Peptides against a protein of PDB entry 4PN1. Designs and how they scored, part 33

Target 1, 261 residues: chain A of PDB entry 4PN1
Amino acid sequence: KIEMNFLNKPIVPDTTKVISNFLTHYLITEPVEHVEIEAKLGTLIDLETQNRFEFPVMNETILNPEFNLRTRFESDMTASEHKYLNEFLNQAFRDSQKPGRLPFAYKHTKQVDLFYETEDNSRDKIRVSKNQSDNQVLACVKKRRVADLFLYCPNDAFDIRISISDELPVSMPSGNQQPSLTRLKDRVGYVHQEIKIDLTKTTQNDPVYDTTERHELEVEFGNIADLRDRAQKAKDGMEAPLFRRVQLFMDNVRILRREHS

## One batch from the design tools (peptide; aimed at target 1 E66)

Design b1_p18_3_s2 (made by RFdiffusion4, then SolubleMPNN; from b1_p18_3, 7 letters changed)
Fold by OpenDDE base, seed 2:
Structure b1_p18_3_s2 (fold): chain B 261 residues (1-261), chain A 18 residues (1-18)
Amino acid sequence: as target 1 above (261 residues)
Amino acid sequence: EVSYHGEATISSEFLFAK
């Protein structure tokens, strides 16, 4: 007979605990009302060298937010990398449709985001999202970044930023207001076990600068209500459900950040 | 439907998948 360990009990990786505590804080302790929780693939850049940050660790490491490491996070990848991940996820989708598997869901969205300045000149802009095909309003929000947790991944193609955001629904800007910025988003979304994986091409037109394109991959918790419930249970002393969900989320992230052409 | 992003191609062929 095989046992898990000398106690024959499951043990939770420290990474899972740290992330779970991070999420619990912004779900329960200081709750964000309209919370969005996502992980983006990208690169931690050392501001001093402008190269990928190098930290004296040999594996996936959550960086302590209390330390200013003088880094920035670039949530971008090459078109080639993005294409590869698209093909990879398409294959994963196909494989998941086979008998005995839990299937992916798939959605393709073309969206335009219009950003408006607020009347109070607050830093947060109003984002109006519309469907490109029929110009229907999808959302009107003020998005505020609340907190970030960075994972340095020296063995993988990408580092990870886990972000807590507040997407506050707001009223539409007046018809006389002009957007200060317009972004086109071409997004393919994959959902597996309520974890959302989005490949997004963002095109931004600047009147002064040439059109810029960004290629992003994000992984998002697709069921916030369930996650909040799990976090509450964790605060009440039952941590296992939250740990399991976080582990699933992170395993999906780990798969994606390892894949490259 | 196929979307092109530089060298990247986003395939929407699975939009109507089962």
Scores: peptide ipSAE 0.021, ipTM 0.495, DockQ to the pose 0.018
OpenDDE base, seeds 1, 3, 4, 5: peptide ipSAE 0.019, 0.000, 0.006, 0.014; ipTM 0.474, 0.345, 0.392, 0.511; seeds 4, 5 fail the geometry check

Design b1_p18_3_s3 (made by RFdiffusion4, then SolubleMPNN; from b1_p18_3, 7 letters changed)
Fold by OpenDDE base, seed 3:
Structure b1_p18_3_s3 (fold): chain B 261 residues (1-261), chain A 18 residues (1-18)
Amino acid sequence: as target 1 above (261 residues)
Amino acid sequence: SVSYHGDATISSEFLFAK
């Protein structure tokens, strides 16, 4: 006879608890009204060496935000890495359509993001997103990043940034305003159990510099209302539902960050 | 095949090619 451990009960990983507490803060304690919660794959760069950050740990580690580690996060990856992840997710999508599985949903979108300065010249810009094919307005928001949590992953291809953002819906800019910046986005989105996985190619034209391209992979909580409910229950002493949801999210992130060409 | 909603068959080489 075999048991899980000497208590014969499952154990919650410490990473799950730390992330759950982080999310609970911005969902319940100091709630962000129009919260977006996403994880991006990328690389922690040491500002002194300009190489990938080297910390004296041997596995996935949440960095303490109270310490200035003199790092920056680069959310870009190579085209080959991006291609590999796309092929990987396509296969996962196909496999999920089989009987007995929960299927992925899929969406391909091409949009133009137009950025406008605010009337008060605030740091936050208004972003108008339009469909490239018919110019239909998809969204008009003022996005502000509220907090970041960084995971250093020395054994994987990518490090992780979990970001809390406030995406405030706002009125369309005046017709006499010109955009300060325009970005083209080509995005393929996969949804499984209300967790969104997006591969995005962003193209930006600069009058002075050559056209720049960025390749990103992001994982997002697709049901914020449910997540907020789980976080509230956690504050009330029932943590299991939140832990399960965070564990699911992180397992998806862990799968993706281990994959590379 | 060309990808559409519910069809995730093509690679990023096709999706993100210039």
Scores: peptide ipSAE 0.019, ipTM 0.550, DockQ to the pose 0.016
OpenDDE base, seeds 1, 2, 4, 5: peptide ipSAE 0.016, 0.024, 0.000, 0.009; ipTM 0.521, 0.534, 0.328, 0.522; seeds 1, 2 fail the geometry check

Design b1_p18_3_s4 (made by RFdiffusion4, then SolubleMPNN; from b1_p18_3, 8 letters changed)
Fold by OpenDDE base, seed 2:
Structure b1_p18_3_s4 (fold): chain B 261 residues (1-261), chain A 18 residues (1-18)
Amino acid sequence: as target 1 above (261 residues)
Amino acid sequence: DVVYHGRATISSEFLFAK
């Protein structure tokens, strides 16, 4: 008979532990009330060279946030890469519909995000999201990015930023207020086992500059209540449920960041 | 891109605890 190891017990990778602790902090210890937790595919850019950051490691590595590595994260990819990932996910969707599999859910959304300055001149803008087809308000929030965790992935096409955000619901801006920024979002969303995978094409019109288009892929925890429960259990000494959920999340991220055209 | 403010400092305990 084959055993897992000499203890015949599951071993939790450090990556899973670190991310789990990171999430637990903002779910339980210093809880973010309206928390959004997502991983974005992108590139860590060295501010000195303006090229992809090079770190002396040979595999997936969580960067210590206490060290200023003089990097920025570019949550973007080429149109070709984005198209490839879309096709890849479409195939994964089709395959998951087969007997014996857990199926993906699929949703295509086109929305416009309108950003407004706050009356109190807060640094955080109010975002009003509307459906492009009928102008129905989908959300009105004040979003604050609370924390980031960066993964340098030298063997893959993309690096990863895991972000904790607070999306505070707020009242609609006054009818006479004009948006300071408008973004069009074309999003195709895939959900598998309550993990959301979104491909988003964002178009931004700048009055001074030409229209810019961004291509993003994000992976999000789709069931925050469940995740919070798991995190609470982890704080109480039962870590396995949280570790399993984080492992699932990261495996999906790992699959996606390895794909390239 | 939208600029976010009020970022919290992450503690090293996430890396070295447990």
Scores: peptide ipSAE 0.020, ipTM 0.489, DockQ to the pose 0.363
OpenDDE base, seeds 1, 3, 4, 5: peptide ipSAE 0.018, 0.016, 0.000, 0.019; ipTM 0.381, 0.459, 0.320, 0.485

Design b1_p18_4 (made by RFdiffusion4)
Pose (drawn by RFdiffusion4):
Structure b1_p18_4 (pose): chain A 256 residues (1-205, 211-261), chain P 18 residues (1-18)
Amino acid sequence: KIEMNFLNKPIVPDTTKVISNFLTHYLITEPVEHVEIEAKLGTLIDLETQNRFEFPVMNETILNPEFNLRTRFESDMTASEHKYLNEFLNQAFRDSQKPGRLPFAYKHTKQVDLFYETEDNSRDKIRVSKNQSDNQVLACVKKRRVADLFLYCPNDAFDIRISISDELPVSMPSGNQQPSLTRLKDRVGYVHQEIKIDLTKTTQNTTERHELEVEFGNIADLRDRAQKAKDGMEAPLFRRVQLFMDNVRILRREHS
Amino acid sequence: SLPQSFFDEIQEMIDKEL
């Protein structure tokens, strides 16, 4: 017989607790009506060296946003790094279809991104996405970035950025308006337990941009868990962000 | 805004790594 600790009850990891606080704030305390919560793989770049961020730590660590660390985030990876993760996810996809497993879901989208500027003093963009096939509109949203949280991961090829955005559905722009940006997007979507794993390849109309992003697919249920956490029963919220961060961690450690 | 306790908890994690 073995116990996990001298209390024999599970304990919350420090990171899971902190991220739960970050998510509960923008879900409950200062709520965002149309919230998108996603984490992207990439690289923390030191502004002076223009290389990967160096920090005297040995494990995954959350950076305090109230401190100016002179850093930016590159949400990009090589084509090989993108293909490597594609193969790994495909293998993980088929293994989930076997007996006793909760299966993966799959959705491949070939669409066009159209970005517009706003009439306001804000730096928000109006995004219009259309199918590359029939050109029917998939979405028309005004997107505002609310908050970011950076995880420096010295033991891995990638760092993590957790972004909280606000995607408000809006009406279509006028025809007599030039889009600020137009590009193709090849999004390969995997879904497991309502956690979305998106492998995106965007082509600039040339420059290619390869990204991997992991987001909560069921916000309404997550908002409910955030409410229960604010009221004392915080176990379901913790179990949720633990699953999210562990998925993000697995993909982060996958590299040649 | 986020409470100060949120930032203190992050700083305590960084101090443990240092």

Design b1_p18_4_s1 (made by RFdiffusion4, then SolubleMPNN; from b1_p18_4 with Q4K F7Y Q11D D15K)
Fold by OpenDDE base, seed 1:
Structure b1_p18_4_s1 (fold): chain B 261 residues (1-261), chain A 18 residues (1-18)
Amino acid sequence: as target 1 above (261 residues)
Amino acid sequence: SLPKSFYDEIDEMIKKEL
């Protein structure tokens, strides 16, 4: 007879615990009211070399936020990488529609984001999102970045930033106010087991830097209420539901960050 | 005609199924 280990019980990876604790802090301990939790694929860049940073580790590693490592995170990828991921997700979508599988949901959206300055906090701009087809207002929010957790992934195509944000619904800016920034977003979204995977092509016109195009992949917790419930249970001593949800999220992230053209 | 985006693959598939 074979046992799992000398305790004959499942063991939770340390990465899962660390991330779970991080999330629990902003879900329960110091709760963000309109919390958004997402992971973006990108690259940790060494500010000195402007190349991908190299840390003395051999696998997925959560970086300690207490240390200034002189890095920045670039949440971007090449068009070819983005295309590959789109093809990969399209195939995953198709395969999930087969009998015996849990299907992906899919949505394609094209929107324009208008950013407005606010007197409340210059760092927290008001974003008005409109549908490109009919100019219908989709959302008007003030988004604040609350915290980040970075994962260095030396064996994969991408590093990961997990971000906690507060998206506060706010009133529309005055009709006389002009946007300080406009971004066009072309986004395809894939949802599987309430984990949302978005591929986003962002176009920004800048009078100085010309038109820039960015390609992003983000993975988001699609059911914050459920996640908060799981986090509360974890605080109450039942950690398994939270760990399972975080594990699912991270496994999806791990699949994606390994894929490249 | 506007160039097709690579994002349109699933859109086209869904349209065919409707």
Scores: peptide ipSAE 0.293, ipTM 0.801, DockQ to the pose 0.012
OpenDDE base, seeds 2, 3, 4, 5: peptide ipSAE 0.248, 0.280, 0.283, 0.283; ipTM 0.776, 0.799, 0.801, 0.800

Design b1_p18_4_s2 (made by RFdiffusion4, then SolubleMPNN; from b1_p18_4, 7 letters changed)
Fold by OpenDDE base, seed 5:
Structure b1_p18_4_s2 (fold): chain B 261 residues (1-261), chain A 18 residues (1-18)
Amino acid sequence: as target 1 above (261 residues)
Amino acid sequence: SLPKSFYEEIDKLIEKEL
């Protein structure tokens, strides 16, 4: 018989442990109340060269946030790459409808985001999200970026940013306030095992810059309550449930970032 | 003016397969 290793037991990848610890901090240790946890595909850019950064590593690597690496992250891709990923996810959706599989759910959303300055002139803007078809208010939130974790992926088309955000529900802006920014989002969402995968085409009208179009792919934890429970269990000494959920999330991210035309 | 749906064709594809 072949065994997995000399203990004949599963082993958890170090990447899974590092990410799990990162999440546990913002779920349990210093808990974010209205937490959103997502990964975006994009590119780590060297601020000096404006090209993709090059690290002396040969595989997926979590960057230490304590070091200033003089990089920025661009959460964008070409229209061609975005189309390819959409076709790939459509095929995955079809295949998941077959007997013996867990099916994807699918949702198409057209959304308008209106950004307003806060009365206290805080850095965080109020975002009012409306359905484009009927103008119904979907959400009114103040989103605060809490933390980022960057993964450099030298063998893949994209690098990854995992973000912790706080989406605080707030009251609607006063009727006299004009939005400082308007963003149109055309999003197709796929959900599998409570992991959300979103392809979004964003059109932004900036008063200073010309209309910009962005193509984004996001992977999000769809069940935060379950994830928080798993993180608590991990703090209590039972890490396996958290590691399994993080592994599932990262495997989905890895599949997507490896796909290219 | 709102941009035309980028995913209109995809919606049709998915609906046919449901």
Scores: peptide ipSAE 0.054, ipTM 0.659, DockQ to the pose 0.013
OpenDDE base, seeds 1, 2, 3, 4: peptide ipSAE 0.019, 0.000, 0.016, 0.007; ipTM 0.338, 0.261, 0.427, 0.413; seeds 1, 2 fail the geometry check

Design b1_p18_4_s3 (made by RFdiffusion4, then SolubleMPNN; from b1_p18_4, 9 letters changed)
Fold by OpenDDE base, seed 3:
Structure b1_p18_4_s3 (fold): chain B 261 residues (1-261), chain A 18 residues (1-18)
Amino acid sequence: as target 1 above (261 residues)
Amino acid sequence: MLPKSFYEEIDKLLEKEL
């Protein structure tokens, strides 16, 4: 007979606890009303060297936001890396359709994002998203980044930024206002157990700098109401449901950041 | 001008396997 440990019970990784506490703060303690919670794959860049940062650690490490680490995060990857991840996720999708598995949902979307300045000249812009095929308005929001949590991953292809954002629905800009910026998004979305995984190619036309492309992969909590309920239970002394959900989220992120051609 | 879909060929392959 084999046991898990001397208690014969599962234990919670410290990373799961730290992230759970971070999420609980912005879900319950100082609640963000229209919260979006996502992880992006990218690279922590050392501002001094302009190369990937090198911390004296040997594994996945959550960076303390209270310290100035002199880094920036680049939420981008090469087209080849992005293509490889797409092929990987397509295979995962196919495998999940087999008997005995929980299936992925799949959606391909093309949209245009129009950014408008606010009347009060606030730093936050209004984003109007439209479907490219029929010009239907999908959303009109003012998005504010509330907080970030960075994970340095020295053994993997990518580092991680977990972001808390507030996406406030707002009225459409006046008909006389012109967009200050336009972006085209080509997005493939996968959903498994209410965790969203999106591969996005963003194209931006700049009159001065020519057309730029960005390739992003993001993982998002697809059921915020459930997550908030779990966070409330955690505050009330029942932490297991929140820990399980955060563990699921992080396992998906860990799978993706390790994959490369 | 809209850019060519980055995923068009992949979508086509995926549809054939389902």
Scores: peptide ipSAE 0.035, ipTM 0.591, DockQ to the pose 0.013
OpenDDE base, seeds 1, 2, 4, 5: peptide ipSAE 0.023, 0.021, 0.016, 0.006; ipTM 0.628, 0.473, 0.421, 0.348; seed 2 fails the geometry check

Design b1_p18_4_s4 (made by RFdiffusion4, then SolubleMPNN; from b1_p18_4 with F7Y Q11N E12K D15E)
Fold by OpenDDE base, seed 5:
Structure b1_p18_4_s4 (fold): chain B 261 residues (1-261), chain A 18 residues (1-18)
Amino acid sequence: as target 1 above (261 residues)
Amino acid sequence: SLPQSFYDEINKMIEKEL
């Protein structure tokens, strides 16, 4: 018989602890009411070189936000990479339908996002999302970025940004207002064990640059209520349920960021 | 920058492991 270690007990990675603490802060300590928690695949760019950031580490590393590393995050990938990930997820979907597995759910949505200026705050725009086929309103929100946590992943094609956002439901803009920006989104969504994986193709017109296309992959916690309950239990001294959920989330992210053609 | 309370919580986690 083999054992996990000399104590024969599970060990929680530091990455899981740090992320769990980060989530607990914005779920429980300073709670965000309408919280969205997602990870985006992208690239940490060195502002001095405009190339991918280089740091003297050999594995996945959470960057300390107290230090200015002179970086920006670009949440984009090539069309080829995006297509490959779509094919990969399609295969994962098919495999999950087999007996003895937990199945993926699948949804394809095409929406238009209309952005409106606000009278009270020029920084936070109102976003109205509509279904492209029937113009049904899907959401009307003001989204505020609350916090970010960046993971540098030197062994993988992508770095990771974990974001905490507040999506405040708001009233529809006045019928006399015109949108300042319009985006078309083609989204393929996969859900497995309440973790959402979205591949999104975004098209928008830029006044300076012609029509731009972006390819994004997002991983989101699909059950915030459950996550908040787990975070509360962690604050009360029972950390295992939260650690397990964060581990599941991060394992899915790790699978996706390692995939390449 | 993250709130000071976030770092305090990290420090508490570290202390708990000692």
Scores: peptide ipSAE 0.161, ipTM 0.783, DockQ to the pose 0.116
OpenDDE base, seeds 1, 2, 3, 4: peptide ipSAE 0.015, 0.014, 0.028, 0.010; ipTM 0.381, 0.441, 0.462, 0.331; seed 2 fails the geometry check

Design b1_p18_5 (made by RFdiffusion4)
Pose (drawn by RFdiffusion4):
Structure b1_p18_5 (pose): chain A 256 residues (1-205, 211-261), chain P 18 residues (1-18)
Amino acid sequence: KIEMNFLNKPIVPDTTKVISNFLTHYLITEPVEHVEIEAKLGTLIDLETQNRFEFPVMNETILNPEFNLRTRFESDMTASEHKYLNEFLNQAFRDSQKPGRLPFAYKHTKQVDLFYETEDNSRDKIRVSKNQSDNQVLACVKKRRVADLFLYCPNDAFDIRISISDELPVSMPSGNQQPSLTRLKDRVGYVHQEIKIDLTKTTQNTTERHELEVEFGNIADLRDRAQKAKDGMEAPLFRRVQLFMDNVRILRREHS
Amino acid sequence: SSELESNEAWMNHYLNNK
């Protein structure tokens, strides 16, 4: 017989607790009506060296946003790194279809992105996405970035950025208006337990941009868990962000 | 633990400034 600790009850990892606080704030305390919560793989770049961020730590660590660390985030990866993750996810996809497993879901989208500027002093963009096939509109949203949280991961090829955004559905722009940006987007979507794993390849109209993003697919349920956490029963919220971060961690450690 | 208290303190301080 073996116990996990001298209490024999599970304890919350420090990171899971902190991220739960970050998510509960923008879900409950200062709520965002149309919230998107996603984490992107990429690289933390030191502004002076223009290389990967160096920090005297040995494990995945959350950076305090109230400190100026002179750093930016490159949400980009090579074509090989993108293909490697594609193959790994495909293999993980088929293995989930076997007996005893909760299966993956799959959705491949070939669409066009149209970005517009706003009439306000804000730096928000109005995004219009259309099918490359029939050109029917998939979405028309005004997107505002609310908050970011950076995880430096010295043991891995990637760092993590957790973004909290606000996607408000808005009406279509006028025809007599030039889009600020137009590009193709090849999004390969995997879904497991309502956690979305998106593998995106955008083509600038040339420059290519390869990304991997992991987001909560069921916000309404997550908001409910955040409410229960604020009222004491915080176990379901912890179990949720633990699953999210563990998925993010698995994909982060996958590299040649 | 001391580490957990330190981590909560700075996250609470950051969120209070919002």

Design b1_p18_5_s1 (made by RFdiffusion4, then SolubleMPNN; from b1_p18_5, 12 letters changed)
Fold by OpenDDE base, seed 2:
Structure b1_p18_5_s1 (fold): chain B 261 residues (1-261), chain A 18 residues (1-18)
Amino acid sequence: as target 1 above (261 residues)
Amino acid sequence: SASSEALEAKVNSWLSSL
């Protein structure tokens, strides 16, 4: 007979614990009402060199926000990398349709995001999202970034930012207001076990600068209510369900950040 | 610094959430 370890009990990776604590804080302790929790693939850039930062670590590492690391996070990738990931996910989708697997769901969405200034000149803009095909309003929200957790991944193509956001539903701007910014989003979405994986091509027309295109990959918790329930149970002393969900989320992120053309 | 202390308090609050 083989045992898991000398205690013959599951052990939780430290990364899972740290992330679980981080999430529990904003789910339960200081709860964000309309919480969005996502991980974006990108690059931690050293502000001094403008290159990817080289931290003195050899594996996936959660960065301590107490330290000013003089970095910025660029949530972007090349068109080639984005295309590769799309092909990779398409194959994963196809493979998941086979008997004995849990299938992906797939959705392709094209939307336009219109940003409006608030009447009170708040820093947070109102975002109106519309479907490009029929101009139907999909959402009208005021999004606030609440917290970030950064993972440096020296062995992988990308670093990770896990973000907590508050997406407050708000009323539509007055008909007389013009948007300050317009973004086109072409999003390919995959869902597996309530984890959402989105590949997004964003086009922004700046009146001063040329049209910019950004390629993003994000991984999101698709069932916040379930996650909040798990976090509450964890707070009450039953941690395993939360740890399992966080582990699943992170394993999906780990798969994606390792893929490169 | 006050900012560093605030960040430390924030991080500690996260770590104590469970």
Scores: peptide ipSAE 0.267, ipTM 0.852, DockQ to the pose 0.086
OpenDDE base, seeds 1, 3, 4, 5: peptide ipSAE 0.251, 0.241, 0.115, 0.253; ipTM 0.844, 0.839, 0.605, 0.841

Design b1_p18_5_s2 (made by RFdiffusion4, then SolubleMPNN; from b1_p18_5, 12 letters changed)
Fold by OpenDDE base, seed 1:
Structure b1_p18_5_s2 (fold): chain B 261 residues (1-261), chain A 18 residues (1-18)
Amino acid sequence: as target 1 above (261 residues)
Amino acid sequence: SASSELSLALTNSYLAKL
């Protein structure tokens, strides 16, 4: 008989524990009401060099937010990288439809996001999302960034930003109000075990600047209620369910960030 | 470079197997 270790008990990777604690804080301790929790693939850029950040570590590392590392996070990738990931996820989708597997769900959405200034001149804008085909309102929210956790991934194509956001539903702007910004989003979403993987192409037209295009990949917890329940159980001394869910989430992120063209 | 077209490229053969 083989044992896992000298205690013959599962051990949780430190990364899983740190992320779990981070999530628990914003789910339970200081709960965000309409929380969105996502990981974006991108690049940590050193503000001094404008190149990818270099940290003296050899593997996936959660950066301590208490230290000013003089970095910015670019949540973008090349069109070729984005295409590769799309093809990769398409294959994963196909493979998951086979007998004995849990299937992916798939959704393709084309939407326009209209951003409006708030009457109180808040930094947070109101976002109205509409379906491009029928102009149906999909959402009207005021999104607030609450917290970020950055993972430096020296061995992979991408670094990771895990973000906590509050997406507060709000009333539609007045009909006389004009949007300050308009963005087109082409999004394909893959859902597996209630974890959402979205590839998004965003197009922004600026009257002064050339049309800009961004290619993003995000991984989101699709069942916040379940995650909050798991976090509560963790606070109550039963950590395993939360750790398992975070591990699943992070393994999906790890798969994706290793893929490159 | 041409913008990537996001799609679910399912082969007809795969759909036929479902």
Scores: peptide ipSAE 0.023, ipTM 0.539, DockQ to the pose 0.012
OpenDDE base, seeds 2, 3, 4, 5: peptide ipSAE 0.021, 0.024, 0.017, 0.019; ipTM 0.532, 0.542, 0.532, 0.541; seed 3 fails the geometry check

Design b1_p18_5_s3 (made by RFdiffusion4, then SolubleMPNN; from b1_p18_5, 11 letters changed)
Fold by OpenDDE base, seed 2:
Structure b1_p18_5_s3 (fold): chain B 261 residues (1-261), chain A 18 residues (1-18)
Amino acid sequence: as target 1 above (261 residues)
Amino acid sequence: SKRSEELEAIMNKWLASL
């Protein structure tokens, strides 16, 4: 017989605890009403060197948000990296359809995001998302970034930003209002065990600047109600359900950030 | 920026609750 350790009890990694506490704060303690929780793959850039940030650690490390490390996060990757990840996820999708596995769901979405200034000149823009094929309105929201948690991953191709956002549903802008910005999004979405994995190609036309293309990969909690329930239980002293869900989320993120062409 | 300061303040609240 093999035991887990000398106590024969599960041990929760610090990463899981820290992230769980982070989520619990914005789910329960200071609750965000229309919360979106996602991890993006990208690169922590040192503002002084303009290169990838170098920190004296040898593995995945959550950066303390209390300290200004003079970094920016670039949530972009090359077209080749993005293509590789798409092929990787396609294979994972196919493998998950086999007997004895839990299957991925797949969705391809092409949308246009129109950004409008608010009447009160607030910093947050109204985003109207429409389906490219039929111009159907998919969403009208005012998105506010609430918090970020950065993971420096020196052994992997990508660093991670976990973000808490508030997506407030708002009324459509007036018919006479013109959008200040338009973005085309081509999104391939995979869902496994209510964790969403999205590969997004974003095209932005700027009248002053040349057309910019961005390639992003994001991992999102697909069941916020369940996550909030788990966070409440954690706040009440039963942490295991939240820890398990966070562990699943992070394992998916870890798989993806290790893949490179 | 004001946004950075606001974000920092929020993060400090979170850190204080740990």
Scores: peptide ipSAE 0.038, ipTM 0.454, DockQ to the pose 0.060
OpenDDE base, seeds 1, 3, 4, 5: peptide ipSAE 0.025, 0.000, 0.000, 0.000; ipTM 0.612, 0.290, 0.289, 0.278

